# Peptides against a protein of PDB entry 3WG5: the designs that were tried, part 54

Target 1, 218 residues: chain A of PDB entry 3WG5
Amino acid sequence: LAKNIVYVAQIKGQITSYTYDQFDRYITIAEQDNAEAIIIELDTPGGRADAMMNIVQRIQQSKIPVIIYVYPPGASAASAGTYIALGSHLIAMAPGTSIGACRPILGYSQNGSIIEAPPKITNYFIAYIKSLAQESGRNATIAEEFITKDLSLTPEEALKYGVIEVVARDINELLKKSNGMKTKIPVNGRYVTLNFTNVEVRYLAPSFKDKLISYITD
Target 2, 218 residues: chain A of PDB entry 3WG5 as posed
Amino acid sequence: LAKNIVYVAQIKGQITSYTYDQFDRYITIAEQDNAEAIIIELDTPGGRADAMMNIVQRIQQSKIPVIIYVYPPGASAASAGTYIALGSHLIAMAPGTSIGACRPILGYSQNGSIIEAPPAITNYFIAYIKSLAQESGRNATIAEEFITKDLSLTPEEALKYGVIEVVARDINELLKKSNGMKTKIPVNGRYVTLNFTNVEVRYLAPSFKDKLISYITD

## One batch from the design tools (peptide; aimed at target 1 G107 I114, target 1 (a further copy) F125)

Design b2_p19_6 (made by RFdiffusion4)
Pose (drawn by RFdiffusion4):
Structure b2_p19_6 (pose): chain A 218 residues (1-218), chain B 218 residues (1-218), chain P 19 residues (1-19)
Amino acid sequence: as target 2 above (218 residues)
Amino acid sequence: as target 2 above (218 residues)
Amino acid sequence: SVAPYGVVIAAAFSPAAAS
């Protein structure tokens, strides 16, 4: 009861309705165990807008800070993952990862050709991504360019431009650097200072169902 | 005189990429065997827009008539399934089935809430569903109400209003009533008259991949 | 395989399907 606990979970692949269930399951475990924070190791090339919005909402309502960590090296928080990141308490990127490229699309034709959205829906997602950035005090100008210019950024660029808060190689370095940082969005109405001194790290294994469903969607 | 081959397949659940694959697989089989028609027993609550548009496109390119049959009783062709029906060569409904209810939403939220669709998406789908109805000679005024009023119809109502062509209890009654009917859209440029005199019915089983994905869904 | 591009909008749902 008198412990400082950080949960670490993994989320890989397309952001779908099942991805929401994962976020909710992991975050719920951390909440019920009074965790200082939960770190989500995120690697996503794309996903659906409805599941992305539900995840952002679940993070906004989280009783504990949610740290989105673009990891491992080579991972990306592209498309839906970018919004999830902008919608969270803190963003960390591992070396060689990517963030951006969030243009909303209606999907994919028989060819694999891109089915673009009506111009106005592009404006809707611009307003939504600007809102997430402003609510978290992040660079909304660059966030808008994730859509309008299909802009993508390395870790160092994302840090310089004020989109993320941490560049870290691993969980330990992430804890060291983010220790003492305020969350970019509130936890239950209050901006919180992260206390990662003398912390117990607990890893949440992805379930059989997680790995299987992810593999199939792959 | 001649033996006419009719294929029958079942397509159930949410409309997704795997559903497109089912439509493509079943239709390709019927095309290669020079079938008179393929009948799809459709039961769907809804699904994804890109897959629905890809299915409508696959049906437009079909070298043989595709008959959408809302079957069994209790089934529906709601949301995305309505567009598939309107995009097909002939629509049949079994007693106690439903068609319509197509108001687009960005999706569902955590607590029963619904994420609204911006007006541009709504107008986009109005134009698309009116177009499918116009191209097939079906009631475009009523098709719009599938969206603007979330209108849903019984089989008897759907026939009366000119949205569908046949009300049938089974495959036997469907072939009998649709024999001699012209298709509502062309097959390779010409509107084909359906010949169901002297008919061999062939049922297509769902593949291993089909069954697995649906068991996981159940 | 087709590489992923952008956020996919799954707008072909109806309120009538709500739980």

Design b2_p19_6_s1 (made by RFdiffusion4, then SolubleMPNN; from b2_p19_6, 11 letters changed)
Fold by OpenDDE base, seed 1:
Structure b2_p19_6_s1 (fold): chain B 218 residues (1-218), chain C 218 residues (1-218), chain A 19 residues (1-19)
Amino acid sequence: as target 1 above (218 residues)
Amino acid sequence: as target 1 above (218 residues)
Amino acid sequence: KVAPKGVELDVGRSPASRP
């Protein structure tokens, strides 16, 4: 029996326009091969709001399920990463990872202090993050608190509060635990039941350009 | 019977990108030789958060157990060092060492006072450190208090509160006491039972580059 | 801008904890 394909790719670092290009490329490859899903191993401290919103849209327009996996242990889906996760078809976290802290900021002062966003911007992102949570059947109250209280959660807390769907130590455990789950948002207008019973895992390497930009932004 | 190898290496000073390179090199050598474990004698006042997180990830990705040993007496796993320890497979402390004081800071003012991190960042690191503790089966409440109360502990307190696993005066006592212990986090997806019954201890020297940068940052 | 957390954060010793 031809094995269903699951792609795995890593996205690490700040969310930028380049990160959008990575998401787009990875999802496109997986779409072209009619993969069962793509798992994006995400480790991000956050980044640009515009790029984040574009990434969320790209995920939601995917022809296949996009699983955001906060991985490896010690990784985070911080700030922009949380929005991306909440916009995805399934969220998994490895033990030792974190999610949250989503308050928009204008930047950092010269002394490194956060320049807070004006209330209008904050309220916009509250509405946006709540929308992502509501549409995905995730905890919209906690999603709001990711902004209003700068809340950050462990995987266990995030699972307990219904922010995420899976805690998994590795890809194999992720596939095992998520097998038979429905996507939290539709794929091509339908909720998809994930079938990871007989899958081939294919890793997508970063492009040369991906490696170069990662090297420059580190 | 071929003796199992235990590597011992020293990492001293501020946690930086270079410290990451040291960890990576040391762990890689030990992995290549299929060592029973590597013991990192750690003495750090703290350092960069990004480097710290990368080090934690590198430890957690290790193919062999990484034991953080706060050593010698008078050493500390302060701030970033605590995170690194909590992310490791086993924590040991020598008598007269300390662990804790993990509150993130933006830096120091011109007068040497701490510039506090904004709540968003502090909450992120609270979640992160709690995650490290929870995954390793260590005291997550104390881990949080390392930030919220700037808590620092003696080895005896850290052991009592379940933050660390071993108090040991030297490498021989460490090996003796930790023999038969399970790693607090998995190695290659499995908890490993440490076998120090018939081991050869091999010391890894700092590279020339390691010596040079240590000299520059001191 | 959704702030990258702590790219430049120092998790340093509190000066008060220096002996």
Scores: peptide ipSAE 0.034, ipTM 0.263, DockQ to the pose 0.157
OpenDDE base, seeds 2, 3, 4, 5: peptide ipSAE 0.028, 0.038, 0.030, 0.038; ipTM 0.214, 0.558, 0.508, 0.445; seeds 3, 4, 5 fail the geometry check

Design b2_p19_6_s2 (made by RFdiffusion4, then SolubleMPNN; from b2_p19_6, 10 letters changed)
Fold by OpenDDE base, seed 2:
Structure b2_p19_6_s2 (fold): chain B 218 residues (1-218), chain C 218 residues (1-218), chain A 19 residues (1-19)
Amino acid sequence: as target 1 above (218 residues)
Amino acid sequence: as target 1 above (218 residues)
Amino acid sequence: AVAPKGVIIDAGLSPSSRP
């Protein structure tokens, strides 16, 4: 029986236009090879709202399930990372990771203080994040509180509140636990039941360009 | 008779958090001196949506009329500049200036192509710009077309379509033409009739910080 | 400098305060 392929790729750092290119490249490779799914190991402090929304749209347009996995321990899907996760087909978190803190900001003042977004912007992102939660059958109240209270959750809390689907220590445990789960959003208009019984895991490395930009943004 | 003071300040370049600080500083100075109005000579290609919305809010909270003057000839109130103008108490344009091109973008691709905003974002800004036009009694249909058609207008067209209030060659002509006009939005909850019969014009210079940031962003 | 031909929603989302 031809093994179903699961791709695994890492995305680390700020969400930028370059992060969109990474998502697009990784998903495209997995689509071309008719992968069963792609798992994105995500560790982000946040980033640009525009890039975030493009990434969400790219995930929603994917021909294959896109699983966001907050990994390794110590990683976060903070701010923009939470939106991306809530827009994906499945969310997993490793122990010792976090999700949330989604308050939109205008930037930083010269003293490094946060410049708060106007209420109109904040309300837009509240509506947006709630829509992502609702479309995925996740907790829209908590999604709102990720902004209104700048709430951050542990994996156990996020699972308990119905924000995420899986807590897993590694890729093997993730595959085992998510096997037979339905995607939280459609793939090509249909909810897909994940089949991880006979899978080959393929790791995608960042391109040279991906590595260079990560180095410049650090 | 104590001369009524009209402040004039210049804002040039991209709309950023620093541009907000400039607006805030200039308006605050004019408020402290109980100015009859402040005229902002605006020349911008656009900028950040967040800073734009903050600027609009700051204008709406002003204790004095804020007049946006697209000046000098060759200047534009493009993109974010149009929103700012539509949120102000009066809009003037010099001959040879432009207004419009308000389509929200997510940014630029690596090849410099525009990354289009998702429909949800575009629709948000359509609703927002229409609200600014409606609140100010300006042409909401054209305001929408600034986004949907990426429309740009001459001063004569903008005046004809009821987007702006004044076409003026200089500050003196602006003061003369706008004298006796009512503000298009309230000042402290009331529409104010502009009184420019006995005015002293005071020019505000950019701070050292303002000059430095302009230099870094150029 | 390519004139931004649009409103950039460069809303930074708050970086997580990593402890």
Scores: peptide ipSAE 0.029, ipTM 0.375, DockQ to the pose 0.369
OpenDDE base, seeds 1, 3, 4, 5: peptide ipSAE 0.025, 0.033, 0.029, 0.029; ipTM 0.509, 0.291, 0.397, 0.523; seeds 3, 5 fail the geometry check

Design b2_p19_6_s3 (made by RFdiffusion4, then SolubleMPNN; from b2_p19_6, 12 letters changed)
Fold by OpenDDE base, seed 1:
Structure b2_p19_6_s3 (fold): chain B 218 residues (1-218), chain C 218 residues (1-218), chain A 19 residues (1-19)
Amino acid sequence: as target 1 above (218 residues)
Amino acid sequence: as target 1 above (218 residues)
Amino acid sequence: KVAPKGVELDVGQSPSSRP
């Protein structure tokens, strides 16, 4: 029996327009091959709101399930990463990872202090993050608190509170645990049951451009 | 019977990108030789969060057990050092050492006062340090208090509270006491039982580059 | 709705641990 393909790609670092290009490229490759899913190993401290929103839209427009996997241990889906995760078809976290801290900021002052966003902006992102949670059948109250309280959660807490679907140590455990789960949002207008029983895992490497920008943004 | 190798290396000073390179080099050497473990004698006041997180990830990706040993007496795994320790396969401390004081800061003012991190950042690191503790089966409450209360502990307190696994005066006592212990996190997806019954201890010296940068940062 | 310009969801500068 021809094995279904699951792609795995890594996205690490700040969420920028370049990160959007990475998501778009990875998802497009997986779509072209009619993959069972793509797993994005995400490790991000956050980034730009515009890029984040574009990434969420690109995920939601995907022809295949996009699984956000906060990986490896020590990684985070912080700030913008949480929105991206909440906009995805399935969220997994490795032990030792984190999710949350979603309060929008205007930037940093010269002394490194945060410039707080005005209430209008904060309220906009509260509505947005709640909508992502509600649409995906995830905890909208916690999603709001990711902003209002700058809440961050462990994988165990995130699972307990219904923010995420899977805690997994590695890709094999992720595939095993998520096998037979339905996507939390539709793929092409329907909730898809993930079939990871007979899959080939294919790793997508970053492009040369991807490597170069990661090197510059570090 | 061919003796199993245990590498010992020292990492001293501030946690920086260069410290990451040291960890990576040391662990890579030990991985190449299929060592039973590497012991990192750690003495750090702290350092950069990005470098710290990268070091934690590198440790957790290790093909062999990485033991953080707060050594010699008078040393500390302060701030970033605590995160690194909590991310490791086993923590040991020598008598007269310390661990903790993990509150993130934005930096120092012109008068040398600490610029406190905003709640967003603090909460992020609370979640992160708790996840490290939880994943390793260590005291997550104390891990949180390392931030929230800027708590520092003696080896005896750290052992008592389940933050660390071993108090040892030297490498020989460390090997003896940790022999037969399981790693607190997986190595290649499995908890490893340490076998220090028939080992050769090999010391890794700092590279020329390592010596140069240590000299510049002192 | 377009996100407001100039809004970052970044954690920004890596918090320094105390030396």
Scores: peptide ipSAE 0.044, ipTM 0.261, DockQ to the pose 0.099
OpenDDE base, seeds 2, 3, 4, 5: peptide ipSAE 0.037, 0.041, 0.035, 0.037; ipTM 0.466, 0.562, 0.484, 0.430; seeds 2, 4, 5 fail the geometry check

Design b2_p19_6_s4 (made by RFdiffusion4, then SolubleMPNN; from b2_p19_6, 14 letters changed)
Fold by OpenDDE base, seed 5:
Structure b2_p19_6_s4 (fold): chain B 218 residues (1-218), chain C 218 residues (1-218), chain A 19 residues (1-19)
Amino acid sequence: as target 1 above (218 residues)
Amino acid sequence: as target 1 above (218 residues)
Amino acid sequence: KVPAKGVELDTGLSPSSRP
């Protein structure tokens, strides 16, 4: 019996145009093989809003379920990472990870202080993050507080408040717990019930380009 | 009867990318020899957040138990050191040591004053430190207070509040007291019961590179 | 569309953050 394939790939570091290319490549590979899902192990401090929005769009246009997994322990889906997660078909977190801190900034001054975004930009991202939460049936009040209060949550808190769907220690526990769950947003216009009963896990390695850019940005 | 090996190594000074290399090297050596555990004698005033997070990840990915031992008397696991300890399989402290003071900063101004971290960063680290405590079954309230109150604790206080597992004067007392304890986080997905009944203690020396960099950063 | 250009959603966990 042909095993359903689940791809696993890692995306780490700042969210940039290059990070978009990684998401696009990984999802495309999984789409081509008609995978049951792709799990993206995400660890990010945040990054560029434009790249984030493109990544969210790419996830939502995926022909297969895209699961964001904040992993390994100690990882975060901070700022832009939270938006990406909220735009995905399912969110999981490992113990010892965090999500939130979504207030937009214009950058850093020479003294390392945050340059605050004007109210117009802040309000735009409040509306945007609330829309992602509402569309995915996640807690829109907490999503707003990720901006207005710079809130960050543990996995247990995020699960409790209905921000995420799964707390899992590893890929095997994630597959076990998410088996039979419905996607929080449609895949090709349909909510999909995940079937992880007889899956082969395939790990995607970063391309040479991916390794080079991560090396430069680290 | 082949004696179980326990490695002991020292990590001292600021937490940097170089400190990560030391942790990685020491743990790798102990993993290669299938050691019962490695004890890291830690004395740090803190350091870089990125390096700290990488160290926590490396510890949690260890194939063997990693015991953080705040040693010798007069040492501290300050700031980043507390996070590292909370990310480990077991925490011990010697009498006359301290743990805590975990509030993030952006650095020091020209006048030596602390540049305060914005609420976004502070809240991120609150969530992060709480997640480490929760994952390890340690006191998450006190972990938060290490940031919000800049709390520092003695070994006796830390033990009393359930932040650490052992108070020990030396390696021999540590081995004796921790014998039969379960790791506070999994080793390769399993909680391990420590067996120190018939162990050989092996001390790891710093590499030439380790000595050179410590010499430059001191 | 508010230009997301130049907006950073970064926690500022720059290498310079020292816990």
Scores: peptide ipSAE 0.063, ipTM 0.353, DockQ to the pose 0.083; fails the geometry check
OpenDDE base, seeds 1, 2, 3, 4: peptide ipSAE 0.042, 0.022, 0.046, 0.028; ipTM 0.336, 0.268, 0.311, 0.236; seeds 1, 2, 3, 4 fail the geometry check

Design b2_p19_7 (made by RFdiffusion4)
Pose (drawn by RFdiffusion4):
Structure b2_p19_7 (pose): chain A 218 residues (1-218), chain B 218 residues (1-218), chain P 19 residues (1-19)
Amino acid sequence: as target 2 above (218 residues)
Amino acid sequence: as target 2 above (218 residues)
Amino acid sequence: PPVTKITPITFKTVPALPS
């Protein structure tokens, strides 16, 4: 009862309805165990707007801080993952990862050709991504360019431009650097200082169902 | 005189990429065997827009008529399934089935809440559903109300209002009533008269991949 | 019968930047 606990979970692949269930399952475990924070190792090349918005909402309502960590090296928080990151308490990127490229699309034709959205819906997602950035005090100008310029950024660039808070190689380095940082959004109405001294790290294994579904969607 | 071959396939559940694959696989089989028609027993609550548009496109390119049959009783062709029906060569409904209810949404939220579709998406789908209805000679005024009023119709109402062509209990009654009917859209440039005198019915089983994906869904 | 409404928007699949 008198422990300082950080949960670490993994989320890989297309952001879908099932991805929401994962976020909710992991975050719920951490909440019920009074965790100091949960770190989500995120690698996503794309996904659906509705599941992305539900995840952002679940993070906003989280009783504990949610740290989005673009990991491992070579991972990306592209498309839907970028909004999830901008919608969270703290963003960390591992070396060699990517963030951005969030242009909303209607989807893919028989060719694999891109089916663009009407110009106005692009403006809707611009307003939404600017809102997430401003609510979290992050660079909304760059966030807008994730859409309008299909802008993508390395970790160092994302840090310089004020989009993320941490560049870390691993969980331990993430805990060391983010220790003492305020969350970019509130936890239950209060901005919180992260206490990662003397912390127990607990890893949440992805289930059989997680790995299988992810593989199939792949 | 001649033996006419009709294929029958079942397509159930949410409309997704796997559903496009089912439509493409079943239609290709019927085309290669020079079939008079393929009948799809459709039961769907909705699904994704890009896959629905890809299915409508696949049906437009079909070298043989595609008959959308809302079957069995209790089935519906709601939301995305309505567009597939309106984009096809002939529509049939079994007693106690539903068609319509197409108001677009960005999706569903955590607590029963619905994420509203911006007006541009709504106007976009109004134009698209009116276009499918106009191209097939079906009631565009009523098709719009599938969206603007979330209008849903019984089979008897759908026939009366000129949205569908046939009300049938089974494959036998469907072939009998639709024999001699012109297709509502061309097959390779010409409107084909359906010849169901002297008919061999062939049922297409869903593949292993089809069954697996749906069992996971159930 | 239940109804699920259409989900019109998705995002492009994008690989990570080269390192």

Design b2_p19_7_s1 (made by RFdiffusion4, then SolubleMPNN; from b2_p19_7, 9 letters changed)
Fold by OpenDDE base, seed 4:
Structure b2_p19_7_s1 (fold): chain B 218 residues (1-218), chain C 218 residues (1-218), chain A 19 residues (1-19)
Amino acid sequence: as target 1 above (218 residues)
Amino acid sequence: as target 1 above (218 residues)
Amino acid sequence: PEVVGIEPISFEDKPALPA
């Protein structure tokens, strides 16, 4: 029996246009090979809301399941990373990771202080993050509180509250635990049951361009 | 005689995926209406190299002339902005603006210090910026020095050295001075002679999404 | 530059070149 391919790629650092290009490239490769899924090992403090929204849209347009895995231990899906995760087909977290802190900011002042977003922007992102949670059957109340309380959760808390689906230490445990789970959002209009019984894991490396820009952005 | 439309749009702040989306949206609108040109009023300290390269590519793919106008007085086309300008069909600057400072960095450290790019990355961008200058018939030596010396130029210096084509105080002066100029790079494989004799200027506002993301990024 | 950071955008602005 031909082994189902699962792609694994790492996305680290700030969410930006380049992060979008990485998502797009990785998902496209996995789509072309009709992979069972792609796992994105995500470690981000956050980033740009535009890039985030484009990434979410790209994930939603994916022909295959996109699993966001907050990995390794010590990683976070902070801010933009939480939105990306909530826009994905499955969220996993490693022990010792975090998710949340989704309050929009206008940026940082010259002194490094946060420039607060006006209520209109905050309310837009509240509506947006709640929609992502609702569409995925995840906890929309907590999603709102990721903004309104700037809440950050442990994997265990996030699982308990129904923000995420899996806590896993590594890819093998993730594949094992998520085998037979349905995607939280549709793939091509259908909820997919993940089949990780006989998989070949293929790691996607950043392109030279990806390394260069990750190098330029990190 | 139907007035030729010239679109004017503002792009301000860091060069990012959202900046790409703004460029793409603005150029697409202007293309759809078969505008004589689009003028992008650019004010940027720089930004992401990936977004920059995508923007340059989008400009190069434009069905109409894209004029980068470093505006208003006090604005800059710094770093990524210089690459974008050099990738465009015409560069204008207002008095009291600047262009240059193109040295690639890997980012900023937690303490605000620049993380220097390794020579391999620096050399890549030297080759890239020189190619943009050469393809546009602009000063490739100065383009290299924008990196190697982190050079910044005034409009008068940039014009003198053949980095830019126009110094103009406002859109009306820009249209007047650039009327009859050829684009520095081809549009659809042809160098276009700009016709600003009878133009309607249409300002493109940022979308709500654009305002939100500009608000979130600035 | 007002970029929506969904925190932390440490877009450390290049220090404005002193005028």
Scores: peptide ipSAE 0.050, ipTM 0.300, DockQ to the pose 0.125; fails the geometry check
OpenDDE base, seeds 1, 2, 3, 5: peptide ipSAE 0.039, 0.017, 0.020, 0.040; ipTM 0.258, 0.244, 0.253, 0.275; seeds 1, 2, 3, 5 fail the geometry check

Design b2_p19_7_s2 (made by RFdiffusion4, then SolubleMPNN; from b2_p19_7, 9 letters changed)
Fold by OpenDDE base, seed 5:
Structure b2_p19_7_s2 (fold): chain B 218 residues (1-218), chain C 218 residues (1-218), chain A 19 residues (1-19)
Amino acid sequence: as target 1 above (218 residues)
Amino acid sequence: as target 1 above (218 residues)
Amino acid sequence: APVVGIEPISFEDRPALPA
């Protein structure tokens, strides 16, 4: 019986327009091969809100399940990364990772101090993040507190509060634990049950452009 | 029996004078074909107030129902988009979208900070947005709070508060749910009952100009 | 003309928590 393909790709660094291109490329490859899923190993401190929103849209338009995996240990899905995760079909975290800290800012001053976002913008993103959580059946109260309290959670806390679906040490444990789970949002209008019983894992390498951009933005 | 035609078109990005041209083109096509309605899939962070007011006027002058659909998931009818929606014959939202954040500003400073509008301008737009809500039988108190509190709502909240009429995941669900609804404002002086029982959906593609403008403004 | 919109913003870049 033909093995179901699961793709694994890494996205590391700040969320930018270039990160959108990475997501789009990776998901497109997995879609073309009719993969069972793609796992994106995410490690980000945050980034641009516009790019984040576009990435969320691209994930939700995916023809296959997109699993966000905060990996490796020490990684984070901070700020924009949390929104991306909440917009995905399944969230996993490795032990020793974090999620949250979603308060929007206008940027940094010359002295490195945060320029606060006005209430208008903050309230917009509160509504947005709550919407993502509600649509995915995740904890919308905690999603709001990621902004209002700048809350950050451990994997265990995030799982406990119903923010994420899986805590896993590696890809093999992730596949094992997520096997038989339903996606938290629809794929092509249907909630899909993940089938990882006969899986071939394929790693997607970053393109030359992806490497160059990572070098510039990190 | 001849199928009633429903047009679907997309408008994405900032609300500008070019966005008015898109609305005018799309509505004109649908009017010429005596469509049952046109659905505009709207995704906007906002834009210019002058363009917004012209778009609202064009919608209200339409010979056919104009349905604003905040779509896809992750999209917004933010700021100017909310005014446009409130000026339309029916509002729908997909899960994972937002509406609101309507406080007017004069622009952005060099450091990205908001330049506040004077009370005179703010009060003008409060009166304007309340008028749109009242004329359409939508919640004028919430419409005011979109400005005074910079309120943003989820689809479920917006439906609950009587700001919008439909929550739908896709065009098919939208057509199904809105079938038999009356328009919230008149079409040619009459409130029209939507008939989507025998419908042919026709998608309008963006023109070359529309694509170029989207590329420049995004 | 008045602008009624939200511009692209950023989110706080926080360092990864140590393992």
Scores: peptide ipSAE 0.043, ipTM 0.329, DockQ to the pose 0.235
OpenDDE base, seeds 1, 2, 3, 4: peptide ipSAE 0.029, 0.022, 0.031, 0.023; ipTM 0.284, 0.265, 0.292, 0.259; seeds 1, 2, 3, 4 fail the geometry check

